Peptides against a protein of PDB entry 6DSZ. Designs and how they scored, part 188

Target 1, 361 residues: chain A of PDB entry 6DSZ
Amino acid sequence: NYVVTAQKPTAVNGCVTGHFTSAEDLNLLIAKNTRLEIYVVTAEGLRPVKEVGMYGKIAVMELFRPKGESKDLLFILTAKYNACILEYKQSGESIDIITRAHGNVQDRIGRPSETGIIGIIDPECRMIGLRLYDGLFKVIPLDRDNKELKAFNIRLEELHVIDVKFLYGCQAPTICFVYQDPQGRHVKTYEVSLREKEFNKGPWKQENVEAEASMVIAVPEPFGGAIIIGQESITYHNGDKYLAIAPPIIKQSTIVCHNRVDPNGSRYLLGDMEGRLFMLLLEKEEQMDGTVTLKDLRVELLGETSIAECLTYLDNGVVFVGSRLGDSQLVKLNVDSNEQGSYVVAMETFTNLGPIVDMCV

## One batch from the design tools (peptide; made by RFdiffusion4, then SolubleMPNN)

Design b2_p20_1_s2 (from b2_p20_1, 7 letters changed)
Fold by OpenDDE base, seed 3:
Structure b2_p20_1_s2 (fold): chain B 361 residues (1-361), chain A 20 residues (1-20)
Amino acid sequence: as target 1 above (361 residues)
Amino acid sequence: SVPLPTKDEMDELIKKLLAE
C-alpha cells in the first residue's frame, strides 16, 4: 500500500483574519484548495493550530460574528455548493471544528456565473448572500438555532453581476453591486426583504461607472456606502456623497484584491496583478454637527510582494499575502521607506509548489 | 524572528500615512 502522501496544497485561494479560536486570539485562516489552515497570530509569528480537510475546493471563506456569539464563526462554501458554518471548540488539548450548520445550495437550473462564486455576509449577520448563477441571488437566512442552511433565490434582473457586497449601517440588509449591461457597467443597490423574499429599491444607484469597475468594497460607519474599484479609477458613493479619483499608478496593473485595515474603514490594502501593494486612504472631514464625511481618497504605493490572490492585515503592520501564482508571504509595513521607496519588508515566505494536479492515476 | 512593530510604532505609521 503505497500511501502516496498526497502533497498538501500550497497555493492560497483565500485568507481571512478574525477571532475564530477565541475572543482574544487573532487568527489567520488560509484556504488552500480543499484544505483550511488555522493559525494564531503571535508576536513571534504564525502558530499553527489546526488543519481541516473540506469536502471540496473552498470557494468562499468568511468570518462573521452573530449577535451574542463571543467569537467569530466561519462560513465556508465549496465549489460544489456545500455550505457550512463552522465553530472552533477547544477543550483542554482537544481541538474540534464543529459544524453548526450545513446545506447544499446548488440549484438544478441556472447558468453558473462566469465571474465565479461570490459569497457575502450581512454585517449585522441577518443573512448570507450568494451569487452563484446569473440572474439569481441566493439568500441564506441566519438563525441561531438553524442547523440546516435553507436558502431561497431572488430573481436578479441584472444578469451580469461583477461583484456584490452587503452595505453597512442599513436598516434592512442592502446589497451593492457592479453589473454589466450593453451600455456599460453600473452600480446599483437593493434592499433584501427576508419576509417577502424579494428585492426592494435600494438607497442609491450610479449608472455608467468605469467600464472595468470590478470590485465593491462596503465601507463601515461612520462613512458608510461603498468604494468601487476599476482599472483607472476608484470611486466612493454613499447616496449623498460621490467622490472619484483616477491615480495614474493604478492604471499600470489591475487591482485584484483588497482588505480593510481599520475597523472604521479608513484604510484598505490593495493588491494588483503585478504584485504591487497599495494603501487606499479615506480622509475624514468632521462636520460641525459631528457627522463624519469623506473628504478625499488617496492611493499610496507601499511596495511589491508576491501576486496576491488575497490580502489580510493581521496586526502591527504585518500583512499576509496569500498567493496562488507565487509564494505566499508575511510582510511588514514600515513607517519609513527603504532606499528604493518601499515600505514593505518580507518577513516570511511560504513556498508554493504549484497546483496539486490530482493525477487520478 | 523579526519583531513585530509595537502598536505605538504602527499608530505613528498610520498617522504619517494619513497626514501625508
Scores: peptide ipSAE 0.023, ipTM 0.458, DockQ to the pose 0.536
Fold by OpenDDE base, seed 4:
Structure b2_p20_1_s2 (fold): chain B 361 residues (1-361), chain A 20 residues (1-20)
Amino acid sequence: as target 1 above (361 residues)
Amino acid sequence: SVPLPTKDEMDELIKKLLAE
């Protein structure tokens, strides 16, 4: 009996940072196919805490903190539509990952979207939204006492959603999404009514955005609104203000991932298909009434890394670069550039052994 | 272990990036 120790997956397909193990700990969570790795971020580096096997490939992994929770909970959706909410519990040396809630969110009828599974959480933790199938938006209401995740579908008229996020600072849960129709790509918003189980008209829309608009970033207060990232342009819209930039440097390669650096949404990391790492900067303007508005957008090239599938800012200028195609990296952002003009220094590299072909021999 | 940059060091980087 050759126990072929199934090689552990090394390709990263998701990462998230938050306070999962405790309120005080900063964690890095890494999804590697069916494997979840949990680290504590320390001044000395990444300390491994736990590895968890999932019952399927992790498709969505998001941290969220419901009202009255001291630490973040973890939402996971697998590629087989198994949803769970996980909690970290430690009692002395005993570490347990507790399932707070679970459910299967698969529909019997629906066309799986070609752009894959999208899972998002309302910033106020009112609901989880799932784009699993074309023309449907699935809602999981978040209830603290519910051990069984129940979901319902809302019909989306827009069949070809590219990306979707919940907006910040909305009285009702509000989604912002990029969609494609025969006329091009557009941005639209909807309010989600939990009571009526329907969409209401959102606060704004923008028709005819860039043809290759691919990502939505929800911007926290005080700015609010969203950033739309395309091939050639980066656009901000909040219903009242529209601002677009077209920095030539982003035209060279498609931006494929992003991560918020500052809690207030003043900075974002952007990664492209060539492994270039950028900083997107939101310049603020403070009005005489104390209102903060967006003055300008700026993009700066920081340096080069492995091709990121996902990025997460940790702390103190340290970034985890999760790579599917190459080695994942822990990199440091420096104040001063090196001789090549790079602000990025690799601190640690995590070897990617490629796709584990389960050759059942 | 290369010490992580301080918040102040990162703020200085941002200032430089915003000043160019």
Scores: peptide ipSAE 0.023, ipTM 0.449, DockQ to the pose 0.540
Fold by OpenDDE base, seed 2:
Structure b2_p20_1_s2 (fold): chain B 361 residues (1-361), chain A 20 residues (1-20)
Amino acid sequence: as target 1 above (361 residues)
Amino acid sequence: SVPLPTKDEMDELIKKLLAE
């Protein structure tokens, strides 16, 4: 009798940080296939609070705070297109994860995109956007009292979307995306009309970006706009200002994940395919009229970690490195480098036992 | 448990990274 103790999944496929358990608690949420782990970040480390089994592999996991909510809600989309909005509720020692809303967003007709599922939330919590299928953008309106997640599709003319985000500071929900056509890779924006269920022309576009442009980062105010990360270049665009850098150090390995450090978008962690950890810095210039513009971009090598699938800056220079291919880590960023020139020190390592190959027996 | 860096330590790291 081989008791195949079903090993719990250890490979991390997503992580997010926010205030899910309370307004005051800083949480780390970790997706491990079908498992959601919820931690409270403390001065002593990660305190486990709850584990939740999901009805499928977690494909999207995002925290968001609608107007009038005291704490963050959690949006989850599974690989089988089950969507839910979750709320944490504690009553004394009783901990419940409440489903505020749910729905299935699968279409009967559509080609699943080769770059996988992308899910994004409007910073003003007006909608959720989903790129599930080529040539379609799915919208889930966010209404306060709707227990049933209803979605509609908008036709996307750009068939090969690489990455997409909602922009900050837009009157209407506005997406920014990298797409590929026969002429190369491009960046475009669209406004999303909930009323008309269509795209309107966005504020800007940039044709012929770097051929390997792979990531869009939406930058919050005061800068606004987006960062586009390629193999050789990092570019900023906000409609009025364009700035590009090509630091030689990023050419060695592809940047695969990012995380915003500062609420104002002045700093981002970047992780590459070799496990190098970088800091991207946005330098501000204050204009005489009180406007803040981007002066420059800088990239600094912090050190090496496990190969990140996802990164989350927690607090006080502590970073969670979620790894799918290696061990996940809790690392500390230091002010001074070690003898090897690294600013990164591993605090804790979480052993990855590898992908549970679902042997469909 | 390695104590989390203080806010001041992080602010100083930030200043160093911006000054470089």
Scores: peptide ipSAE 0.016, ipTM 0.356, DockQ to the pose 0.609
Fold by OpenDDE base, seed 1:
Structure b2_p20_1_s2 (fold): chain B 361 residues (1-361), chain A 20 residues (1-20)
Amino acid sequence: as target 1 above (361 residues)
Amino acid sequence: SVPLPTKDEMDELIKKLLAE
């Protein structure tokens, strides 16, 4: 009996950092197809805590902390539209992953979006938003006592959404999205009414953004607003302030992933299709009234890594580079460049054995 | 195991990147 030990997946398709195991622990969570790996980030490196098998390929993995929770909860959506909210529970040496809520959010009617599944969580944990199908935005209200994830759809007039995020600092849950129409790509905002189950007009819009605008980053307060990343440009907009840069260095390869470094949204890591790692910097201007405004945007090349599918800043300048196409890495950002001008040093490399060919035996 | 950079080392890197 050859126990074909099913080779564990090694390709990373998502990663997130937060406080999942406890309020004090910093965790790295890694999605590898149907597997979730949970690590504690320590001064000595990554300590494995648990591996969890999921009932499908992980398509969305997001940490969130509802009011009154001491630690983060994990939202997972699979490629088969199975949704769950997970909690880590430790009792002595016993470790359990508890499903707080679950549901299937598949619709009988809808065209699956070509850009795949997008899942986002409101920063105030009022709802989860899902772009699964063209012309629909699915909302899952977050309720502490809800064991069954109930969802409803809102009609989205914009059929070709490229990316979407919830904004920070909004009285009502507000989405910001890039969409494409026959006239080009545009940015729009909508408020989401849970009561009326409809969109209201959002605070701002920007028509005719860069033709290849592909990503939205929601910026926390005090800046607020969003960053829109294109092929040639990076733009900031918050309704009152607009700023755009077109650094030549980003034109060489498409930026494909991002991660916020600072809680205040002053810095972001950017990864491109060539494995270049950048820092996006938001320069502050303090006004006489104590308000903070965006002064400028800057992009700096840090170095090269494996081609990132996802990036997450851990702590103390350590970054996890989750790669689908290459080896995943732990890298350290250094203050001083090496002889090659790189600020990036590989600390650990995790061999990617390639796609698990599901040999149906 | 390569030790994680200290908070101070990272704060310095960040300051340098912002000052350049």
Scores: peptide ipSAE 0.026, ipTM 0.499, DockQ to the pose 0.647; fails the geometry check

Design b2_p20_1_s3 (from b2_p20_1, 7 letters changed)
Fold by OpenDDE base, seed 1:
Structure b2_p20_1_s3 (fold): chain B 361 residues (1-361), chain A 20 residues (1-20)
Amino acid sequence: as target 1 above (361 residues)
Amino acid sequence: MVPLPTTDEMDELIEKLLSK
């Protein structure tokens, strides 16, 4: 009896950083197909804490901290539409991952979106939003006492949503999304009414963005608003301020992932399809009244890594590069460039053995 | 395991990048 030890998945399909194990611990969470790996980020490096098997491929993995929680909770959605909210509990040496809430959010009717599953959480933790099907936005209200994740759908007039995020600093939960119609790609906002289970008009819209606009980044206060990333351009909009750049360097390869470095949203890591790592910089201007406005956007090439499926800034210039196609890496950003002009140094490389072909023998 | 750099190094990198 050859116990074919099923090789553990090595390809990374998601990563997130936050305070999951405690309020004080910085964690790296890595999704590898059906497996969740939990690390503590230490001065010595990544310390493994726990591995969790999920009942399906992880499609969404997001940390969030509801008001009055001491640490982050983890939202997971699988490719089979099983949703859960997980909590880490430690009692001495005993480590438990507790399911606080769960549910299946699959609809009987709907066209699965070609761009895949999108899951987002309102920054104020009022709701989870899901784009699973064309022409539908699913809402999961966040309630502490609810062990069953209940969802409802709101109809979207925009059938082809490319990307969607919740905005920061909104009185009501507000989504910002890129969508495509016969006239091109556009950005729109909607307020989400939990009470009426409908969309209200959002604070702003931008028609006719770049034809290849593919990603929305919600920007925290004091800037607020969103960044729209295309093939050729990066655009900021917050309703009052509009700014666009078209740095030639980003035309060479499509930006495919991003991660916020600073809590205030002044810096973002960008990864492209060639494994180039960029820093997106939001330059601030302080007004005489103490208001902060966006002065400019800059993009700087840091170096080259494995092709990132996901990026997460850990701390102190250390970045985890989660790769599906190549080896994942822990990299350091240096102040000084090397002889090749790179600011990136690989600290650790995690071998990707490729797709686990489930050979059903 | 490689030690994590200091936060100050990241800020210095950003200042250097912004000065170009």
Scores: peptide ipSAE 0.222, ipTM 0.772, DockQ to the pose 0.697; fails the geometry check
Fold by OpenDDE base, seed 2:
Structure b2_p20_1_s3 (fold): chain B 361 residues (1-361), chain A 20 residues (1-20)
Amino acid sequence: as target 1 above (361 residues)
Amino acid sequence: MVPLPTTDEMDELIEKLLSK
């Protein structure tokens, strides 16, 4: 009797950092298909705390902190449209992952989007937004006492949304998205009215962005606005300021993931399809009135890693590289480059055994 | 494990990158 020990999934399909176990602990959360791994980031490395089996493939995993919460909560959406909000509780040595809220957000009618599931959380924790189906934006209002996640749909006129984020610093929840139409790719914003369950006109739009614009990064205050990443260009827009760069170094491979390094949104890690790791830098200009404006954008090559599906800056120049196609890595960013000009050193490598081919025996 | 660099080391890296 060969007990085929079902190998645990090793391919990473998502990772996030935050304060999930406590207000003081820095956590790394890793999604590996149906498995959630929770680590505490320590000076001695990643300490495993808990593994959680999910009722389906994790499609969205986001940490958020509602007003009055001491630590982050975890939103998970599965590929089967099961949504939950999870809380970590520890009492002595007993560790429990508590479901604070749950719901199924599947629609009976809708075309699943070809670019897959997108889930986003408003920075002020007013709502969760979901792009599950073409021409629909699903909203889950966040209410503290609601154990049942209720959702409603708002119709999107833009059928082919490429990426979407909530903006920071908006009076009303505001989405920024890249979409494609027959004329090309465009960026648009909408305010989301919870009361009227409709979109209002957002603060800005940009028509005819780069044809391969694929990612939206919401930039926190003081800059605000968004970064749009294409194949050849990186563009910043906040309604008042527009700035675009076309660094030749990014043309070689498509940027596929990003992670914010600083809380103020001055630095981002970028990963491309060749496993190149970049730093995107927002240079500030302080105005005489004390306002901070964007002076310039810069992109610097840090080095090479495994092909990132997701990136998380942990602390002190340590980055987790979550890989689906290769081995995941814990890497260190050094102040000085090596002889090859790389600032990246692998600290630990996590072997990816590949897709578990369900051998139906 | 290699001790995690200090926040100061990252800032120094960024300053070096910005100075290029």
Scores: peptide ipSAE 0.216, ipTM 0.763, DockQ to the pose 0.612; fails the geometry check
Fold by OpenDDE base, seed 4:
Structure b2_p20_1_s3 (fold): chain B 361 residues (1-361), chain A 20 residues (1-20)
Amino acid sequence: as target 1 above (361 residues)
Amino acid sequence: MVPLPTTDEMDELIEKLLSK
């Protein structure tokens, strides 16, 4: 019996950065199919801490910090709709990943969305939102004492949601989403009432966005609002201000992932289908009343990497490029460009051995 | 070990990018 040690998955399908192991540690968490890898980001590089096998392919992986938690918790949803909230615990040399809460969020009725599973967390940690099925938005209220994740559905009139995020700075949990109807693509907002288990009208909407608008970025305060990424355009809207740019450079390849660099949302990394890495810049305008508004948006080409499935800014200009199709990379952003005009230098490459063909021998 | 750039280096990069 050759126990063919099943080759560990190498293709990255998600990555997140936060403070999972401690309040002080900066972590990189990498999802590779059913495998979760946990690293500590150090001045020396990525230090592996633990690998965790999950009971299914990781579909959603998000860090969040409920009020009164000293460190981040990890929400995971699998492709089989098993949800859990995980906590890192270390006692001396013993490292445990504790399940704080779990549940199955599968519905008996519903059409799985063609754009796959979307999972989002309210920035104030009031709820988790899930787009699993067309015409449904699932809500998991976040409760500290509940070991069982309970969920309910709210009906969405918009059947073809492309992307959805929770907005920042909202009194009630508010989602912003791109959807498609026969007239094109649009952006809409809804407030989520936990009490009434319904949507209320959100603060704003934008009808007839770019036909290929595919991503929503929720922008933290002080800007607030959202960035909508299309094939040809990048737009900002916060209910009061609208700004659009159409930099020719983004037309060459579709932007497929993003990551926030700054906590205040002034800079974002963007990755396209050709492996180009961009910086999206939000220029600030300080008003006389001390309010900060968006002056302009800029996009700058940083360089080329592996085709990113996910991006995460770590620290000090270091970026993890999680790739599904190619080798994942740790890259450094330099202040000065090289002779080719690139600001990107590969520091480390993580070989992707491709899809694990379960060779039934 | 290439020292990770400080936040200051990133700000300098951004300033350079914005100056183009």
Scores: peptide ipSAE 0.207, ipTM 0.760, DockQ to the pose 0.512
Fold by OpenDDE base, seed 5:
Structure b2_p20_1_s3 (fold): chain B 361 residues (1-361), chain A 20 residues (1-20)
Amino acid sequence: as target 1 above (361 residues)
Amino acid sequence: MVPLPTTDEMDELIEKLLSK
């Protein structure tokens, strides 16, 4: 009797930090295939609170706080296109994960995108955007009273979207995306009209970005705009300001994940395919009128970690490195480098036992 | 020099726990 102890998944597919359990608690949420692990970040480390089984592989996991919610809600989309909005509720010692809304967002017709599922949330919580299929952008309007997640599609002329985000500080929900056409890769913006269920012209575009531009980072105010990460270059654009850097160090390995360190968007963690951890810095210039503009971009190598599938800054220089291919880590960022020039110290390592082959017995 | 967060009590506690 081989008790195939159904080993819990250890490979991390996503992670997010926010205030899910309460307004005051800092949480780390970890997606491990069909499992969601919820931790509270404490001075003693990661305290496990709850584990939740999902009805499918988690493909999207995002925290968001609608206006008038005291804590973050969790959006999950599974690889089977089951969408839900989850709320944490504690009543004394009883802990419940409540489904506020759910729905299936699968289309009967559409080519699933080769780059997989992208899910994004408008910073003002007006909508969720989904790139599930080529040539379609799915919108889920966020309505508090709606227990059923309804979605509609907007036709996207750009068939090969590489990455997409909602921008900050936009009067209407505005997406920024990298797409590929026969001429190369480009960045475009669209406003999303909920009323008309169509795209309007966005505030800016940048044609002919780097051929390997792969990621969009939406930058919060005061900078606004977006960062576009490629193989050779990192670019910033907000409609008025354009900056590009091409630090030789990023050419060595493809950047595959990112996370914002601070709310103002001055610093980002970047992880590459070799497990190198970088800090992207947005240098500010304060104008005489009190406006803040981007002066420069800098990239600094912090050190090495496990190959990150996802990164999330916790607090106090502590970073969770979610790894699919290796061990996940809790790492400390030090102010001073060691003798090797590394700012990274591994604090805790979470053994990855490899992919759970779902042996359908 | 990259401006990083400084070590605080939380960090010190985590480090102490990991050293046990």
Scores: peptide ipSAE 0.027, ipTM 0.603, DockQ to the pose 0.067

